# Designs tried in a protein design run: peptides against a protein of PDB entry 3ESW. Part 103

Target 1, 322 residues: chain A of PDB entry 3ESW
Amino acid sequence: NNIDFDSIAKMLLIKYKDFILSKFKKAAPVENIRFQNLVHTNQFAQGVLGQSQHLCTVYDNPSWHSIVLETLDLDLIYKNVDKEFAKDGHAEGENIYTDYLVKELLRYFKQDFFKWCNKPDCNHCGQNTSENMTPLGSQGPNGEESKFNCGTVEIYKCNRCGNITRFPRYNDPIKLLETRKGRCGEWCNLFTLILKSFGLDVRYVWNREDHVWCEYFSNFLNRWVHVDSCEQSFDQPYIYSINWNKKMSYCIAFGKDGVVDVSKRYILQNELPRDQIKEEDLKFLCQFITKRLRYSLNDDEIYQLACRDEQEQIELIRGKTQ

## One batch from the design tools (peptide; made by RFdiffusion4, then SolubleMPNN)

Design b2_p17_8_s2 (from b2_p17_8, 9 letters changed)
Fold by OpenDDE base, seed 3:
Structure b2_p17_8_s2 (fold): chain B 322 residues (1-322), chain A 17 residues (1-17)
Amino acid sequence: as target 1 above (322 residues)
Amino acid sequence: DLEKAKFLLELLKLKKE
């Protein structure tokens, strides 16, 4: 009897779709209770929830996207993308073009647009005077700085002129389009918005050990791709664990469609204890938040995203065996 | 459809481990 593999495949897909859709139905009362108890009793869970409330939605602002696109040198960017795309000799494909776009945006952002700020330049002495700056500590924002979602301001004194220079740590990415300087937080914040402004699927990745980066969903590669604006890095998830020999415990990705523990992608060695939350509770938390983020989506959208999620989970499991 | 079916089979294998 010729096994009708096509019939079996169709049947499996129908059953699987129904199963997936059943998971994304309204949360049962018991799940709501578990969630509430978890976020009230576990500080790490509360932190993940708090971050999700901001990071999962803040970048989905059409007005901000317009401001970004008006601020960037789009002519230069697309000229460079077109040039690199033409060299590859591949058949015209929209899917691979976006990979070239992200690579150019990484180049443009680091080389032409944004600046790393370990210490600010002296406001009085001018450019390239950061070497003369001594940190005095941090304080709260003033009335002007507070308009741009500033939590802290680093204070520096110039050793040459004695004047004080303020380095506000702005969380408003639109303000960062003006200031064009910062550390990993400012870099990742603005770069996440930039990628979103091009209509890309992007996640913000938070690492507990004081680093942040992006992930971009490549339609060409059909997976989430590591993107670090600070390092001008594309698809190099190993750079932290291997190249930096960084010790890490948690990497959590925040996107409009979900929250995902991506630690397995980045923590390849030097794993720190994962003692902040039970693994089962973290998995539940991420799934619960993801379910809430998808509540307004239709069945087809839910199913497609769930297939993407499962593919990512397979990738993350297999990556440990290489 | 076949690729999705293969994917589902792989998922089922992974869930049993």
Scores: peptide ipSAE 0.017, ipTM 0.541, DockQ to the pose 0.758
Fold by OpenDDE base, seed 5:
Structure b2_p17_8_s2 (fold): chain B 322 residues (1-322), chain A 17 residues (1-17)
Amino acid sequence: as target 1 above (322 residues)
Amino acid sequence: DLEKAKFLLELLKLKKE
């Protein structure tokens, strides 16, 4: 009997699809209980949940996307993308074009658009006066600052004129389009929105050790790609562990379609103790939140995303030996 | 079909590890 390998392959694919889809059904009561207990008893788990409730959905705002696209110099951006795309002569079409777009957005954002703010300039003395600024501490927002999702305001005194300058840490990315300055938090926040505004699949990566960056899904590379707007970095996940010699414990990626522990991508050496949560509980938590984020998706969407998830897990296990 | 088959094989390898 000629083994119809094609028929067997088709049957296996059907069974596999059904199996995958079964994992994304409504959570069983036992899973809900486990989840509730975990987030109520573990502070790290509660933090991950809280972040997911914001970061997974906040950037999916069409009104914000329009404002971003109206604010950016799109003519310059696309001119530069087209120029770089033409140089490399790749025939890969639209898929590779998005990689060039992200690279240009990194350049544009860092070089032309946004500014790093270690200390603000003095509001009275004007530009290039940050060297004269002494931190006095932090306080809550005033009535005006509160309009822009501001939780903290850093207060500085000018050593030259004695005036107080406020540096509100805005979480409203639309306000950041106006202020054009910040630290890693503001950079990553606005840059995540910018990438989303171009219709890209983007995740916000939170590192427990006070850094944040992005990942975008490259259709050309068929994987998640490290993107750090502060560093103008594309596909350099090693920069923290190797170049900075940074010690890290957790890197968690937050996207509209899931929450993923991406620590293995970035923590290559000098790993800090992962003692905030049991590994099994973290895995469960991320899977549970991911499942909830996908409840409204159809079977085909769920299947495609699940395949992507498995590919990423393979990548994370095998390491960079690809 | 070949890509899917390869994918399944990779998944099977991961489960054995």
Scores: peptide ipSAE 0.010, ipTM 0.546, DockQ to the pose 0.599
Fold by OpenDDE base, seed 1:
Structure b2_p17_8_s2 (fold): chain B 322 residues (1-322), chain A 17 residues (1-17)
Amino acid sequence: as target 1 above (322 residues)
Amino acid sequence: DLEKAKFLLELLKLKKE
């Protein structure tokens, strides 16, 4: 009895596809109840849901993409990418070009475009005066600042001239193209939009311990790649746990196609207690939100994304991110 | 075992494409 292994393989693949697709069908009433109860009873779950409602969709704005591309020095960027690609990229094929692009965008953003702002310069005294600035606290936005999704304004007094300088914490990434300064929040917000504007598959990663960064899906590496604009870092997920010796509990990635707990990629040591939610409930929450985000996709798109998800989960379990 | 099965299925998929 010659077992037709090819026929068996085909049948297994069909059954597997059907099984995967069945997981993305409309949620059962019991799952909806579980979700509602979880979000209403668990503050961490509510926070993840709230972030997903913004971060998963806000960057999918074609008008914003156009504004970004019109604002950046594309000639300089592509000149540098082409130069680096010409050195060694030809041997690896066209897919590696995008990795060079992301690396150049990291360089360009940090070195040429955006500025870190711990304290603002004095509006009266001019550049390089931040050392003279004393924090007075925070207040709500004025009428002008409120136009740009500003929830908080940090207030500083100059020790030299005595004038007040306002540092609005803008959440509008288009305003950040003008101001070109901020902390990790502003950096990650605008840089996420920049990467999206080049048509890249990007996630926003939120760390509970007050840091944020990006992930980019590399077609060359066939995986999600750590990207931190603040650090000009590409594929260095270990920098927080190892280099910074940072203690962390949760890292959650938010993208248009899903919400994923990526803690295992970044928390390599000094793990803080994961006591904000049950692990099963967090897994359920991320899967439930992901399912909702994919509801409008066709069966082939769902299957392809599900295959990526499984590969990522295998990577995360094995600790083989690099 | 489930992980191995998934891995095997992925390999089979790659062979089919």
Scores: peptide ipSAE 0.017, ipTM 0.566, DockQ to the pose 0.129
Fold by OpenDDE base, seed 2:
Structure b2_p17_8_s2 (fold): chain B 322 residues (1-322), chain A 17 residues (1-17)
Amino acid sequence: as target 1 above (322 residues)
Amino acid sequence: DLEKAKFLLELLKLKKE
């Protein structure tokens, strides 16, 4: 009896697809109870949920994408991308063009567009006066600052003129297109929006130890790629653990399609205790939020994303970038 | 279909480990 291997393969694929899809069905009542109990009893879980409610959806705003594209020097950006693509990209196919685009956006953002602000310049004395600024502390936003999702304002006194300068920590990325300055939070926030505005699959990565960056899904590399706007870094996940010798406990990626613990990609040494939540509870939490984010997707979309998730998990376990 | 089958095989290998 000629075993029709093709028929068996098709049947296995169908059954596997059905099995995968069954995992993304509406949560059972017991899972809802577990989720509710977890977020009410565990502060870390509550924090992850709170971040997911914002970070997974906020950047999917077509109006914001239009404003970004109108604000950036697209002619310069595409000129540079085309130039780099013309050198080496033709041999690798069209999918590599997007990698060149992300690399140019990193360059453009850091070199031409945005500024690092450790301390603000004195509003009275003008440019390059940050060295004269003494921190006085932080306070709540005023009425104007509150319009731009500002949670905290850092207050500085100028040692030269004695005037007070306010450095509002804006969370509105559209305001950041105007101010064009900040720290890692503002950099990552606006840069995430910029990448999204080009139609890219992007995640916001939160590190518990006070750093944030992006991941971009490269169709060329067929994986999530580390992207840090502050460092102008592309595909260098090791920079924190190895180059900075940073100690870290958790890295959580937030995207429109899911929440993923990506700690294994970035925590290569100097791992801090993961004592904020049980590993099984964190895994459950991320999966539960991910399921909710996918409730409106069709079966084919769910299946494709599930395949991508499994590929990422394989990558994270093997430690080999294919 | 072949890529999916390969992927499934890799997944099955990883779950056995």
Scores: peptide ipSAE 0.017, ipTM 0.544, DockQ to the pose 0.695

Design b2_p17_8_s3 (from b2_p17_8, 8 letters changed)
Fold by OpenDDE base, seed 3:
Structure b2_p17_8_s3 (fold): chain B 322 residues (1-322), chain A 17 residues (1-17)
Amino acid sequence: as target 1 above (322 residues)
Amino acid sequence: DLEKALFLLEYLKLKEE
């Protein structure tokens, strides 16, 4: 009796789809109680929830996307992408074009568009005067600075002229299109918006040890790809643990469709104690928030995202990019 | 469909491990 393996496979996939969809149903009362207790009793869990409420949705703003695209030199960007694609991309198919786009955006952002600011230049003495600046501390925003979601302003005194220069730490990415300067927070914030403005699937990655970066979902590579605008880095998740020898405990990715613990992708050595939350509780928390983010999606969208999640989990378990 | 089903079986096996 020839076993019809194709028929068996079809039946299995139907049953599996139903099973996956059943996991994304509305949370049971017991799960809601567990979630509420966790976020009220665990500070780390409360922090993850708070970040998810902002980072998962803030970049999905069509008005902001339009402003970004009007601000960037799109002619230069696409000229450079087309040039690099013509050299090496034709053999790999059309999906690789987006990888070239992200690589060019990394180059453009770091080399042509945005500036790293350890210390600001003196507002009175002009450009290249940051070496003369002494930090005096931090203050709250003034009335003008408060218009641009500013939580903190760093204050500097010029050793040459004695004048005070303010460096507002703006969280409004549209304001950052004007200021064109910052540290890792401002870089990652604006660059995340830039990638989103091109219609890309992007996550914001928060590291507990004071760094932030992006992940982009490559259709060519069929996986989440490390992207760091500060480092002009594409697909180099090892740079923190190996190149910097950085010690880390948690890396959490925040996207419109989910919250994922991606620590296994980036913490390759020098792991710090993961003592902020139980592993089972963190897993539950991320899954619970992810379910909530997907409540409005249809069955096909839920299934496709679940398949992508499963592939990522396999990658994270194996420690190898497939 | 067969390739997807085989992938799924491998995944389920890994989760039970």
Scores: peptide ipSAE 0.043, ipTM 0.731, DockQ to the pose 0.813
Fold by OpenDDE base, seed 1:
Structure b2_p17_8_s3 (fold): chain B 322 residues (1-322), chain A 17 residues (1-17)
Amino acid sequence: as target 1 above (322 residues)
Amino acid sequence: DLEKALFLLEYLKLKEE
């Protein structure tokens, strides 16, 4: 009998889809109990859950996207993207345009738009006076600062004039469009929103060792790509472990469609002990949160995302970006 | 994980055909 390969292929695809969909069914009671126990007993798990409740959804705000697009110099951005695309992009197809866009956004953000702030300038002495500033500590926000999701205000005294300057650590990314300064937290927060405003699939990556960055899904490269606004870095996941010789334990990516342990992408050497949670429990936690984030999606959306996830998992296991 | 990988490989193979 002639083997009907087409029939076999169709059957295989059906079985694969069914397999995938079965994994994204509503959690069984036993899984809910495991989840509740884990987040109740493990502080790291509580932290991951807490971050997911904010970071996975906060950037999906159409009103914020509009404000961002109205604030950025889109003419300059697209002019530069078009220029770079015209040089090299035609040979690679239209999907590469988004990579050029992200690269330009990195340039624009760091060079033209946002500023790194170790210490603020003195409000009295003016620009380029940060060298004269002495930290006095931190305090809670005042009535005005509290309007912009500010939990902490750093206080500085000017050594020259003796006046006090406040540096509010705003978590409202719209306020950051005005202030245009901060550290890694403010940079990553606003830049994540910027990327989302262009309709990109973006994740916020939290590193336990006090750094944060982004990933975006490149349709051209067909994978998640490292993006660090602070470093103007594109597809350089090695910069922390290799260039900085940074020791790290956990890197967790938070996106609208899932939470993923991406530690293997970034922790290439100098790995710190992963002792905050059992590996199996972390895997379970990320999968559980991911399932919850996808509960409203249809079968086709779930299937497509799951296929992408499997590709990423293979990448992470192999330790090689394709 | 192995089962998933096998399914994915088959899926990718079929998609390329």
Scores: peptide ipSAE 0.031, ipTM 0.662, DockQ to the pose 0.083
Fold by OpenDDE base, seed 2:
Structure b2_p17_8_s3 (fold): chain B 322 residues (1-322), chain A 17 residues (1-17)
Amino acid sequence: as target 1 above (322 residues)
Amino acid sequence: DLEKALFLLEYLKLKEE
């Protein structure tokens, strides 16, 4: 009897779907206890949880998306995307258009829209005076700055006029649409919102060693793609470990559908000790948070996301598979 | 379905490594 491989495959997929769905059911009491104990006893775990509570949901705000789209020069952006797509995109199908869009958004954001701020200009002396600024330290926000989710304010004194200039580190991305300046934190924060405003599937990647960037899920490439607004970088996950020779221990991606340890994508050399948490506990933590984020999804959505997660895990183990 | 099943088997194998 010829083995009906198609029938066997169907049965396997049914059983596997049921198995996956069983893992995404409401957490058992023992898992809740483990989670609570981990978060209360491990500072790194507490930090990951705290970040997830903000980063996984904050960018899913339709009102913010509207404000972003009203603020950007969409005519310029789409003109440039259409131009690049007309050159090479037709041969690759419509899915590549979104990759061109993300590449143009990287260009537009860095070249036309946002500014790097190592030191602020003197508020009194005007533009191009940052060279005259001496850091005095950091303080808490004032009453006005506090309206825009400001955690810290860097204080600078002008060597020329002696006046004090405040550089508030705003976490409100809508305020960043106005200020249009910052460091890696502000860049990544606003750029994550920008990508989300175009309806893209985006994650915020936190590196323990003081850098942050994005990942975008490319339908064309069928994988998560490295995106760094500061570097105008698309699909260059190696830039930190290789080009910068940066030492790193943890890279954690935060998205609406999950929290994922993506360290293997970015830490290619010069790995620092991963001593902040046990590997099994980190894996448990990310899975537990991911499970909570998916609690309201239907069985088909859960299954599709689980398949995507599996593909990503294979990629992280084997490297680029596509 | 067969391709997906094969992919799954490969994934399960990788998890055991």
Scores: peptide ipSAE 0.074, ipTM 0.759, DockQ to the pose 0.835
Fold by OpenDDE base, seed 4:
Structure b2_p17_8_s3 (fold): chain B 322 residues (1-322), chain A 17 residues (1-17)
Amino acid sequence: as target 1 above (322 residues)
Amino acid sequence: DLEKALFLLEYLKLKEE
């Protein structure tokens, strides 16, 4: 009986592999037309496409990875990882070591490396002077700030000394290694690069309701794991909907191998209307972009990623992380 | 192989629901 089942299983898997590979072939002309029409007529679709063109590839930069690894206190990080792993990690297998690494990177980043910046300190008065800062508004970057992919600069006046302090919102993560401060955007941007620099599979998650975080693919847990550097949070996707009581409509994950609607992982209550795009069109869009991102991969790589996608889809359908 | 095949059957079932 077992022999017969194994034979049937092998036959099924062969046929299914062929089927999967056929889906990842170059888009048919009709799909290209649908895609072009969608991104030209739907603003949300255009936004997702624009984000994918940046977020799916920008962090795959070996030179940036080297700079990150040279900047971080790797001795401290690995010392702490080894210490925590030695307590009980060996019993769970070698794959859990990476989970300990990500947890330590969360700790290190929040506690030792990066700072939250609601308001900047006064450049003249020094540290712990942010309470004296009054926002004057935002403006475009100057010539120096423009060198570091700065989209906007927040302007503050010190109530004590009257001097102006600029808080440029840099999008260059290498510049953020120097400045070491920001809000959720800067935190997530640099932390995504940090995780990528350790050779991890990472996605950038964009929430329409003005928050961003990461997902890390844990080989130990065999799934995508919620990671929020701002919150020092590992595997707590519920924090937004439950703890913050945040209302949300869309969460989209952007990685080198695909774009995925992960809204079901994070939107557990207080769901806002999903009225920016038809559900079928969003599904099509994410699949289409994902196909494009995988065009250079071989058949085995495509199949392995498809298997991972299937596991994730089951998780998302069930609404369970385990 | 059997485990994967069973997984696929489950996945396909869930997609039809």
Scores: peptide ipSAE 0.048, ipTM 0.728, DockQ to the pose 0.832; fails the geometry check

